# Ledger of designs, part 69: peptides against a protein of PDB entry 3OGK

Target 1, 307 residues: chain A of PDB entry 3OGK
Amino acid sequence: ATPDRLSRRFPNLRSLKLKGKPRAAMFNLIPENWGGYVTPWVTEISNNLRQLKSVHFRRMIVSDLDLDRLAKARADDLETLKLDKCSGFTTDGLLSIVTHCRKIKTLLMEESSFSEKDGKWLHELAQHNTSLEVLNFYMTEFAKISPKDLETIARNCRSLVSVKVGDFEILELVGFFKAAANLEEFCGGSLNEDIGMPEKYMNLVFPRKLCRLGLSYMGPNEMPILFPFAAQIRKLDLLYALLETEDHCTLIQKCPNLEVLETRNVIGDRGLEVLAQYCKQLKRLRIERGADEQGMEDEEGLVSQRG

## One batch from the design tools (peptide; made by RFdiffusion4, then SolubleMPNN)

Design b1_p14_6_s3 (from b1_p14_6, 8 letters changed)
Fold by OpenDDE base, seed 3:
Structure b1_p14_6_s3 (fold): chain B 307 residues (1-307), chain A 14 residues (1-14)
Amino acid sequence: as target 1 above (307 residues)
Amino acid sequence: GKSKREKELDELLK
């Protein structure tokens, strides 16, 4: 599809999702002014897609100029922006988005590659947004953003239900968790083992509605922090947990309402047996094998009841 | 380069 054809056919389009070519093939298959670049699409959005409120770019080349143009064109009408595995922009582009799109509800840049200039974009978001429902910069490397801004967002955005972050020290997010009263989903953070303080995380207080969770680097010593609300958990991301097979079994047994599990092959046959035995509501199982790199083999399936 | 998570995962899988 071409941008012009799309706008002609669907001038009142509200949601647009564009998928670029696989990264390995992008250079050879994407002309400078077409295909993998969002530029022609942003131009079309600006001119002809005036009802568009949701934009999802997946594996696209996105420049700061593209983001700036999009931001100014859609302004407060933009409710959703997902930069999914995109590249080519800096935090200046993000700043433009949050500056001009003050009523954005979903902002995602999961697995996107960008140049980080500063943390102003998150600060600006914290200062002016009250509409945010979903914030996702999972699998990104922001080093210049402040957990305090995240806390401010939680305090100001009463509809905030899903937050996925990079490698924030989880203890720095205590204020965030306290403020995020309606949070249902959290992924990311960083649990850092301290031999001198084995109970470092035992007093973490999670939002009461939390039911979708993925804590990075959670080991068996930290795992018990989930036990008080394990029966409430519906989704677990254990891809970056430091759990062995038996640890998986221990946790899974405590999550009878689990619907989605993402983990590695370390779960093993034993873990799968336990999963089948205790998690009768499981809808999706993702097992990854190998390094977390592009091209990694994964398995998706359903766990059925064993008679 | 690899993210911290990717590095940790690589270490776990070695």
Scores: peptide ipSAE 0.022, ipTM 0.626, DockQ to the pose 0.380
Fold by OpenDDE base, seed 2:
Structure b1_p14_6_s3 (fold): chain B 307 residues (1-307), chain A 14 residues (1-14)
Amino acid sequence: as target 1 above (307 residues)
Amino acid sequence: GKSKREKELDELLK
């Protein structure tokens, strides 16, 4: 459908999701096809979709100008913006969004590619937003944003329930975790092994309601930080954990209420057996083939037809 | 293509 056709048919549309072509085709779309750009859609939103409060762009080209136009057009009526695997914008565009859409509840930039100018967008969000429920810039690289702003957001946004971040040192997020009293989901961060200080993370305190978790680069030495609340964990993202098969078995046994597991092939048949034995509430299982499984001769570290 | 995090993970696991 075209933007104009959509608005004519559904002038009172509240939610819009647009999907671009896979990334492999995006390069070819840039010079040839406006369908890969959100521009015509943003124009239509601005002019004709006056009740739109939720926008999800997936694999689209999004410019700062597009974001600025969207922000100004929808202002405080915009509750959800998801830039899912998008590209073409800078942090100036994000700044415009958070400046004009002060009641935004969901802001997602997961796996988006952008140019980082500064950390002002997160600071602005921290200074003015009290409505945020979901913040997700998972698998992104922000080097100029402050963990302190994230803490401020947690303090001011009492309905904040899900936060996914890039590679913040997890210890820099201690203040954030303390402030985020209602947080249920956290993904990202960076756990950095220190051989000289093995207990570096042992005193890390997580929000009491935390039940969906994915800590990046978590190894077997850091894994015990989850044990005190493992029984309340419902979702684990272990895709970017540094756990071996036995580590998976150890952790899974401690998570009897696990509903969703995302992990790599390293879980192996043994891990799957343990999962079946201990996690009777499991609803979803995602297994990806990781780099560490490439060339592994250990059959136990691979998922087979038996598993 | 792989995400940045995936690339980083690949590098760590090499």
Scores: peptide ipSAE 0.022, ipTM 0.627, DockQ to the pose 0.499; fails the geometry check
Fold by OpenDDE base, seed 5:
Structure b1_p14_6_s3 (fold): chain B 307 residues (1-307), chain A 14 residues (1-14)
Amino acid sequence: as target 1 above (307 residues)
Amino acid sequence: GKSKREKELDELLK
């Protein structure tokens, strides 16, 4: 459909999701045509979709100007913005969004590619937003944002339930976790193994309601930090964990209420057997091929037709 | 294609 046709057919549209064409070679490669650009849609939103409160762009080209126009057009009426695997913008565009849309509840930039100019957007969000429920910049690279701003957001946004981040050192997020009292989901961060400090993360305190979790680079030495609340875990993202088959077995048997598991083929048939035995509430299982498959000689670390 | 995170993971798994 075209933007103009959409507004004519649905003048009271509250939620819009646009999808660009997927790319096999590069996740951020977007078609160089208007179908891939959000500009005509943003124009239509600004002019004719006055009740729109939720916008989801997936695999689209989004410029700073597009974000600025959207921000000013919807202002505090914008509740959800998802830039899902988008490209073409900078942190200036994000700054415009959080400056003008002070009541935004969901802000997602997962797997988007952008130019980072500064960390002002997160600071502005921290200073003025109290409505945020979901913040997701998972699988992004921010080097100029402050974990202190994330902590401030957690303190000020009492409805914050889901946060997914990039490569923050987990220890820098201690203040955030303490402040995020209602947090149910956390993904990302960075666990960095230190041979000289094997218990580096053992005293990490997680939010009490945390039940959906994906810690990046979690190895077998860090895995025990989950054991105190493993029984309440309902979703695990182990795609970027550094766990072997036996580690999977160890963790899975401690998570009897697991509903969703995302992991790599390293779980193996043995891990799947353990999963079937201990996780009777499992609803969804995602197994991806990882680099570890190519190097592992152990057949038990591979999912076969038996599993 | 692989995401940035996937590429990073691949490097760690080498």
Scores: peptide ipSAE 0.021, ipTM 0.607, DockQ to the pose 0.577
Fold by OpenDDE base, seed 4:
Structure b1_p14_6_s3 (fold): chain B 307 residues (1-307), chain A 14 residues (1-14)
Amino acid sequence: as target 1 above (307 residues)
Amino acid sequence: GKSKREKELDELLK
């Protein structure tokens, strides 16, 4: 596709992002001697920025000591902490944050790298927080946290509207979805094919207000679980879905109110045609060239100058 | 290089 063609197809498009093959997260490439440490900033926050309620670190080195100092300095005044693609901390640092900042509304550690010692931080959050609105540890590797704590958070935090998680088995989140009555956005999880139980996900019940969604590893067999509420979907993240070109077409046709789509090159020119035909409210399109792009046998399975 | 998620996706697509 060309910018001119996209403008004609999507008159309401506000943003377009074309990206190449995903690469290693930048935090993994930060040398120890780079100087991208948050320590001096945490010091400044603690000493001089007494009104600061929102902190966003992106691609920084963050230690447990930094998090502990920040937590104690801001305490219940801290409403937002985003550790965006950060590294250098452990779950002990997260524990300090949730222990001292009990009124935190947004906690993000998306694509951060850390040492996981235990699941205590999520448990502590579940036990004491009732203010949480956004929880995001998308594209992280947690193995010691409990989906039951996530359910407890959903039950206790009535303003919880956005949750993005790692590779939890979706069936382990049934209780969470039932409890998260006001949830509007969910990303992550893991859909796992089972030849012996092809319909194991068909009874999955999503929150009624869910309109922004990205299910990891969703294939064409699992895709129908979205059909009952596809008309209310406003944002789809298909970057890690296992959908072919025609699967994209099938889903897109059922999402006439789609405003934001993030997907891979597999959508192809065919998918873009269908998108233009059915999604008149589309505002933002992100297309990444995935590693599987060379596996496309059909020319229409690739975004080209035709689309 | 590939991200962890990308590697996982590649494995699923084999």
Scores: peptide ipSAE 0.019, ipTM 0.604, DockQ to the pose 0.496

Design b1_p14_6_s4 (from b1_p14_6, 9 letters changed)
Fold by OpenDDE base, seed 4:
Structure b1_p14_6_s4 (fold): chain B 307 residues (1-307), chain A 14 residues (1-14)
Amino acid sequence: as target 1 above (307 residues)
Amino acid sequence: GKSAREKRLDELLA
């Protein structure tokens, strides 16, 4: 499909999702004829798709100029922007989006690669947006954004229900969690073991409606922080948790309403048995191969072909 | 090639 054909056929299009080719090469080495540039589509959006409110780019090359043009063209009519595994932009492009699209409800840049110039985009979002429902920059590398801006967003955006972030120290997000009263989903953060303070995270208070969760680097010592609300958990992302087979068994037994589980092969046949026994509402199971798959001494720590 | 998630996983378990 071509941009011009799309607008001619569907002039009242409200939602557009574009998928680029699978990434076989480095993001910066994609040829011009790859067909993965959003530029021609952004041009078409600006000129002919006047009702477009949702844009999803997956595995596309997106420049700051593209984002700026999109932002100015759609302005407060843009409700959703998803830069899913995209590349080619900087935080200046993000700044343009949040500056011009002040009523944006969903902003995603999960697994996107970009050049970080500053944290202004998140600050601008915090200062002016009250409409945000979903914020997702999971699996990204931001070093210049402030957790205080995230807290401000939570305070100002009463409809905020899903937030996925990078490797913020989880204790820096205490204020965020307190402010995010309607939050249902959280992924990311960073739990850091402190031998000198084993109870470092025991006083964390999560939003009351939280039911979809994925904490990075959560080990067995931190896992008990989930126990008070484990029964209401519907989705767990344990891909980046530091849980062994037995830890999985312990946690799964406490999550009878679990519907979605994402984890590594370390769950093992034993973990799968426990899952089947206690999680009767399970709808989706994702098992990823980990580096530990090649060298685990415990046979129970691996999912066999029977599992 | 490995995805971003796979790369992070490798780093996590290293």
Scores: peptide ipSAE 0.299, ipTM 0.869, DockQ to the pose 0.426
Fold by OpenDDE base, seed 2:
Structure b1_p14_6_s4 (fold): chain B 307 residues (1-307), chain A 14 residues (1-14)
Amino acid sequence: as target 1 above (307 residues)
Amino acid sequence: GKSAREKRLDELLA
């Protein structure tokens, strides 16, 4: 499909999702004629799609100029922007979006590659937005943004229900969790083991409605922080947790209402048996394979055809 | 090239 054909057929389009290149073609490996640039689409949106509220770019090249044009064209009418595995922009482009689209509800940059100039975009979002429901920059590497701005967003956005972040130290997010009273989903952060202070995370308080969770680098010493609300957990992302097979079994037994589990091959056949026994509402199971098969001397960490 | 997820997995297992 071409941008021109789309606008002629659907002038009142409210939601647009564009997919660029296959998974194998990573960032900056797109030939000029591949059609991976959003520029012609942004032009069409600006000129002819005046009712568009939601834009989802997946695996596309997006420049700062593209984001600036989109931001100015849609302004407060833009409710959703998803830059899903995109590349080509900097934080200046993000700043333009949050400056001009002050009523944005969903902002996603998950797995996108970009050049980070500063943390101004998150600060601007914190200072002016009260509409945000979903913020997702999971699997990105921001080094210049402040957890205090995230806390401000939580205080000001009463409808904030899902937040996925990079590798913030979890203790820096205490204020965020306290402020995010309606938060249902959290992914990311960083749990760092401290041999001299093994209980440094034990007093961490999570939002009361939290039921979808993925804490990065969570080990067996930190895992007990979930036990007080484990029965209400519906989705658990253990892909980047540091849990062994027995740790998986311990946690799974405490999550009888689990619907979605994402983990690595380390769960093993034993973990799958425990999962089947205790999690009767399970709908989706994702197991990442390969790396654990090569490195694990322990046979318990292998998922076979028996499980 | 590897995805961000694949890179993180490699780092965890290294």
Scores: peptide ipSAE 0.287, ipTM 0.864, DockQ to the pose 0.413
Fold by OpenDDE base, seed 3:
Structure b1_p14_6_s4 (fold): chain B 307 residues (1-307), chain A 14 residues (1-14)
Amino acid sequence: as target 1 above (307 residues)
Amino acid sequence: GKSAREKRLDELLA
């Protein structure tokens, strides 16, 4: 489909999702005009799609100029922007979005590759936005943003329900969790084991409505912090957790309302049996093969073909 | 190439 055909057929379009070709095809074999650039689409949005409030780019090339044009064209009418696995922009482009789109509700840049110039975009968002519901920069590499800005966002955005972040030290997010009273979903952070202080995370207080969770680098020593609210957990991302098979069994038994589980093959047949026994509401199961399977050693971590 | 997810998994298990 071409941008011009879309606007002619659907002049009142409110939501647009564009998907680029898979990364495997992005090797130098793709002609320059393969449609991976958002530029012609942004031009069409700016000129002819004046009711568009939701934009989702997946695996597209996005420049700062594209983001700036989109931001200025849609301004406060833009409610959702998802840069899903995109590349080509810097934090200047993000700054333009949050500066001009002050009523944005969903901002996603999960797994996007970009050049980080500064943390101004998150600061600007914190200073001026009160509408944010979903913030997602999971699996990104931000080093210049402040957890204090995230706390400010939580304080100012009363409808904030889902936040996914990079590798913030979880203790730096204590203020954020206290402020995010309506938060239902959290993914990311970083738990760092301290042999000299094994209980350093035991006093973490999570938002009362939290039911979708994925903590990075959570080990068996940190896992008990979930037990007080495990019964209300509906979605659990254990892909980046440091849990063995028995740890999975322990946690799963405490989550009878679990609907979605994402984990590695380390769950094993035993973990799957426990899952089937205790999680009767399970709707989706994702099991990724980890590098741990290539090691001959732990037979217990292999999911058999019978599962 | 490997996805960001796959790269992180490799690092975690490395």
Scores: peptide ipSAE 0.273, ipTM 0.860, DockQ to the pose 0.443
Fold by OpenDDE base, seed 5:
Structure b1_p14_6_s4 (fold): chain B 307 residues (1-307), chain A 14 residues (1-14)
Amino acid sequence: as target 1 above (307 residues)
Amino acid sequence: GKSAREKRLDELLA
């Protein structure tokens, strides 16, 4: 489809999702013939799609200029922006979005690649937004943003229900978790094992409604922090958890209401058996093949191809 | 090819 054809056919379009490249394509190698650039679409949105409130770009090239144009064109009417696995922009583009779209409810840049100039975009969002429901920059590399701004967002955005972040030290997010009273989903962070302080995470207080969780680098020593609310967990992302087969079994047994599980093949046949036994409400299971296949000495940790 | 997630995981577990 072309932008002009879209606007002619659907002048009252409220939601647009564009996919620009296959999964295997590199971020910086999107040929023009694949429609990888959002520029013509942003132009069309700005000129002809005046009711558009939700934009989702997946695997697209997005420039700061594109974001600036989109921001100014839609302003407070923009409720959702998803830059899903996109590239080509900097934090200046994000700043433009949050500056002009002050009523944005969903902001996603998961797995996007960008140049980080500063943390102003998150600060601006924290200072002016009260509408945010979903914030997702999972699997991104931000080094200049402040966890204090995230806390401010949680305090000011009372409808905030889902937050996915990069590698913030979890202890820096204590204030955020305290403020995020309605948070249901959290992914990301970084748990760092400390031999000298093994209990450093045991006093973490999670939001009371938290039921979808993915903590990065969680090992068996940190896993017990989930036990107090394991029964209310409905979704677990264990892809970046450092859990062995037995650890999976332990955790799964404590999550009888689990509906979605994402993990690695380390769960093994044993873990799958335990899952089947204890998680009767399971709806989705994702098992990724990781480097574990090369390191698993024990056959028990391998998911059989027959299963 | 491997996703960005898979690549990062491989790096972590290497």
Scores: peptide ipSAE 0.299, ipTM 0.868, DockQ to the pose 0.433

Design b1_p14_7_s1 (from b1_p14_7, 8 letters changed)
Fold by OpenDDE base, seed 3:
Structure b1_p14_7_s1 (fold): chain B 307 residues (1-307), chain A 14 residues (1-14)
Amino acid sequence: as target 1 above (307 residues)
Amino acid sequence: MSWRERKLLERVAK
C-alpha cells in the first residue's frame, strides 16, 4: 500500500499500523531501507488523515523531523504513538511528541534504538500530561531520565494502567508504585542482589490492582515479594527473571489465575506440568531459548516436544 | 542477542 492510496480510500482513518521491515529483510533479501522510512507516511498523515488518533510504526526508520511533523500535525488529537522496534530518532523527537501531543494516552518505544541526549522528554511529559494510560519504553536504554518524573506521571495520570520501563532500580520506583493507584501492569526495572541486605526488597509495596508483571532480574530471593498478591496475577513475564525450574514451579503454584506466561526454556517439563496442574485459565504460553541456556548442558531445564 | 539477554548473561556469569 502507498500513503496516497490509503488516504484516498480511508480519509476518516483513526488508527494506522505500519510494518517496515519484512522478515525477509533479516535474510538480506530486501535492502534495509526499502519501505522503512516513515517520512512519506507522516506527510500523508499530516495532509490528509485528519482524524488519525493512533499511529503504530513497527521496524521503521523514524527521524526527529518525522516525529516533529507528526506531533505538530496531530497535536492533542494524537492519542496513541507506538514506535515499536524503530530507529533513527533521538530524545529530541520524543520531546517534540510530548510537547505538542499533551493528551497522548499511549506512548510506546519498546525495543527502539535511539540516541539519548537528555531526559527532558520524560520531564515534559510529567509536567503537562494528565491523560496517559500506557507508557512503554521496555527494553530501551535510557540513562538520563528520572524516576521522579515517572512518579509525577503516576500522580497526575489517574488512568495510568500500564507502565513498562528499562533498568530502573526497583527501590527508586517506590514513590512511583505508591502514586500509581490504578496500575495493572508493570514490566522492567532492575532487581539487584545485595549480599549485605538480602531482604532489601521485602518491604516493596506494589499497586493494589497489579496483575500483569515482569520484574527484570528477579531471583528466588526476591520472588517472595510477589506471594502476597500472586493469586491476582494474570500475566507473568519471566523472560528476564533469574529463576530456575524449581523456582518457576514455586511461583506458578501460587498463581492459579495466570492467563499469560512468558519464560525461558528453564521452566522445563516439570514447570510445564505444574503450570498445567495449577493454571487452568492459561491462554498463552511463550517459551524462548535464553542465551544462558546455550552453555548449560543441564537437561532438566529443557522443554521436550512432549510438553 | 538482545540487550537484556546480554545483561542476563552478565548476571548469571557473576
Scores: peptide ipSAE 0.147, ipTM 0.820, DockQ to the pose 0.529
Fold by OpenDDE base, seed 4:
Structure b1_p14_7_s1 (fold): chain B 307 residues (1-307), chain A 14 residues (1-14)
Amino acid sequence: as target 1 above (307 residues)
Amino acid sequence: MSWRERKLLERVAK
């Protein structure tokens, strides 16, 4: 399908999702000659899709110019922008989005690759947005953004329910967690073990409604911080956790209401057995086959055909 | 990069 054909057929389109490299060739929606660039689509959005409020680009090339054009064209009508595993833009493009789209509710850049010039985009978002519900730059490398801006966002955006971040030190997010009263989902951060302070994170207070969680680099020493609210956890992302098989078992036993688990092969057959025993509401299980199998000290940390 | 980050990366890269 071409952008022009889409707009002619659906001039009142409100939501658009484009996939640049579909795993399944099923949807020949992007002409091969476009190389996965969003530019033609942004042009069409700007000219003809006046009702479009949600845009999701997955595995596409997005330039700052594309973002700027999109931002100016949709302005406060843009409610959702998802740059899912996209590349080609810088933080200037993000700045344009948040500057012009002040009522954006969902902003996602998960696994996108970009050039970071500064942290102004997050600051601008913090200063002017009160509508944000979902902020997701999980598995990205932002080094120039401030956790204080994240706190400001939490304070100003009362409907903020999901936040996924990169490698913020979790202790720097204390203010954020206190402000994010309605937060249901948090992923990312960085837990850093301090041998001299084993209880470094024990006083961390999480939002009361938190039920979807993925703390990066969480080890067995930090895992107990989840125990007070483990029963309310519905989703766990353990892909970046530093938990062994036994640690998985310990945590899983405390999460009887778990619906979604994402983890690595380290869970092992033992962990899967425990999961089956204690998590009767489990709806989705994702086990990534990491190369970590070679580094596992525990021979039981392998998922066999029995599991 | 923290020790843990490095450790995780080492585990994933093996």
Scores: peptide ipSAE 0.089, ipTM 0.765, DockQ to the pose 0.210
Fold by OpenDDE base, seed 2:
Structure b1_p14_7_s1 (fold): chain B 307 residues (1-307), chain A 14 residues (1-14)
Amino acid sequence: as target 1 above (307 residues)
Amino acid sequence: MSWRERKLLERVAK
């Protein structure tokens, strides 16, 4: 499909999702006019797709100029922007989006690669947005953004239900969790073991409606922080948890209402048996081969064809 | 390998 054909066929289009080629193909071999660049689509959106409120780019090349053009063209009509595994932009492009699209409800840049200039984009979002429902920069590295801006967003955006972040120290998010009264989903953060303080995280208070969770680097010492509300957990992301097979069994037994589990092969056949026994509402199971498995000679952490 | 997968490996190796 070409951009010009799209607008002629669907002048009242409200939602657009574009998928580019896998990242392995995005190296310098892509001609400037290749369909991997969003530029021709942004031009078409700006000129002819005046009803468009939702844009999803997956594995596309997106420049700051593209984001600036999109932001100015759609302004407060833009409700959803998803930069899913995209590349080519900086935080200046994000700043343009949040400056001009003050009523944005969903902002996603999960697994995108970008150049970080400053944390102004998140600060601007915190200062002016009251509409945000979903914020997702999971599996990204922002070093210049402030947890205080995230707290401000939670305070100002009463409809905020899902937040996924990078490697913020989880204790810096205490104020955020207190403010995010309607939060249902949280992924990311960083749990850092302190040998001198084994109960460092035991006093964490999570939002009352939290039911979809993925804490990065959660080990067996931190896992008990979930036990008070484990019965209400419906989705669990353990891809970046530091749990062994037995830890998985312990946690799964406490989550009888689990619907979605994402984990690594370390769950093993034993963990799958426990899952089948205790989680009767399970709808989706994702098991990935972890990079840690190349070093683990432990046979218990392998899922066989039996499980 | 994602940056998080790398960080995970670095933490498991310590």
Scores: peptide ipSAE 0.126, ipTM 0.811, DockQ to the pose 0.552
Fold by OpenDDE base, seed 5:
Structure b1_p14_7_s1 (fold): chain B 307 residues (1-307), chain A 14 residues (1-14)
Amino acid sequence: as target 1 above (307 residues)
Amino acid sequence: MSWRERKLLERVAK
């Protein structure tokens, strides 16, 4: 489909999702004339799709100019922007989006590759947005953004229910968690081992409604921080947890209301048995092969065809 | 391999 055909057929389109090439072919390998660039679509949105409030680009090339044009064209009418596994933009493009789209409810850039110039985009979002419901920059590399801005967003956005972040030290997010009273989902952060302070995370207070969780680098020493509210957990992302098979079993037994589990092959057949025994409400299971499988000769850490 | 997968490996290797 071409952009012009879309606008002619659906002038009142509210939501648009575009998919580009597979990720392996995306970075620096897409010819300029390939449909992987959002530019022609952004032009069409700006000119002809005046009711569009939701835009989802997946695996596409997005420039700062594209984001600026989109931002100015849709302004406060833009409610959702998802840059899902996209590339080609900088934080200047994000700044334009949050500057012009002050009523945005969903902002996602999960697994996107970008050039980070500064943290101004998150600061601007914190200063002016009160509508945000979903913020997701999971599996991204932001080094110049401030946890304080995230806290400000949580304080100002009363409908904030889902936040996924990069490698923030979890202790820097204490203020954020306190402010995010309605938060239901949190993924990311960084749990860092401290030999001198093995219990440094034990006093973390999570939002009361938190039920979907994925803490990066969570090991068996940190896992107990979940136990007080494990019974209310409905979704766990353990893809980036540092849990062994037995740790999985321990945690799963404490999560009887688990509906979605994402983990690595380290869960093993034993973990799957425990999952079947204790998690009767499980709806979705995702098991990925982890790079750790090459190092763990533990036969119990492998999902066999029997499981 | 994602950046996070690499970081995970680096932590497991310590």
Scores: peptide ipSAE 0.119, ipTM 0.806, DockQ to the pose 0.569

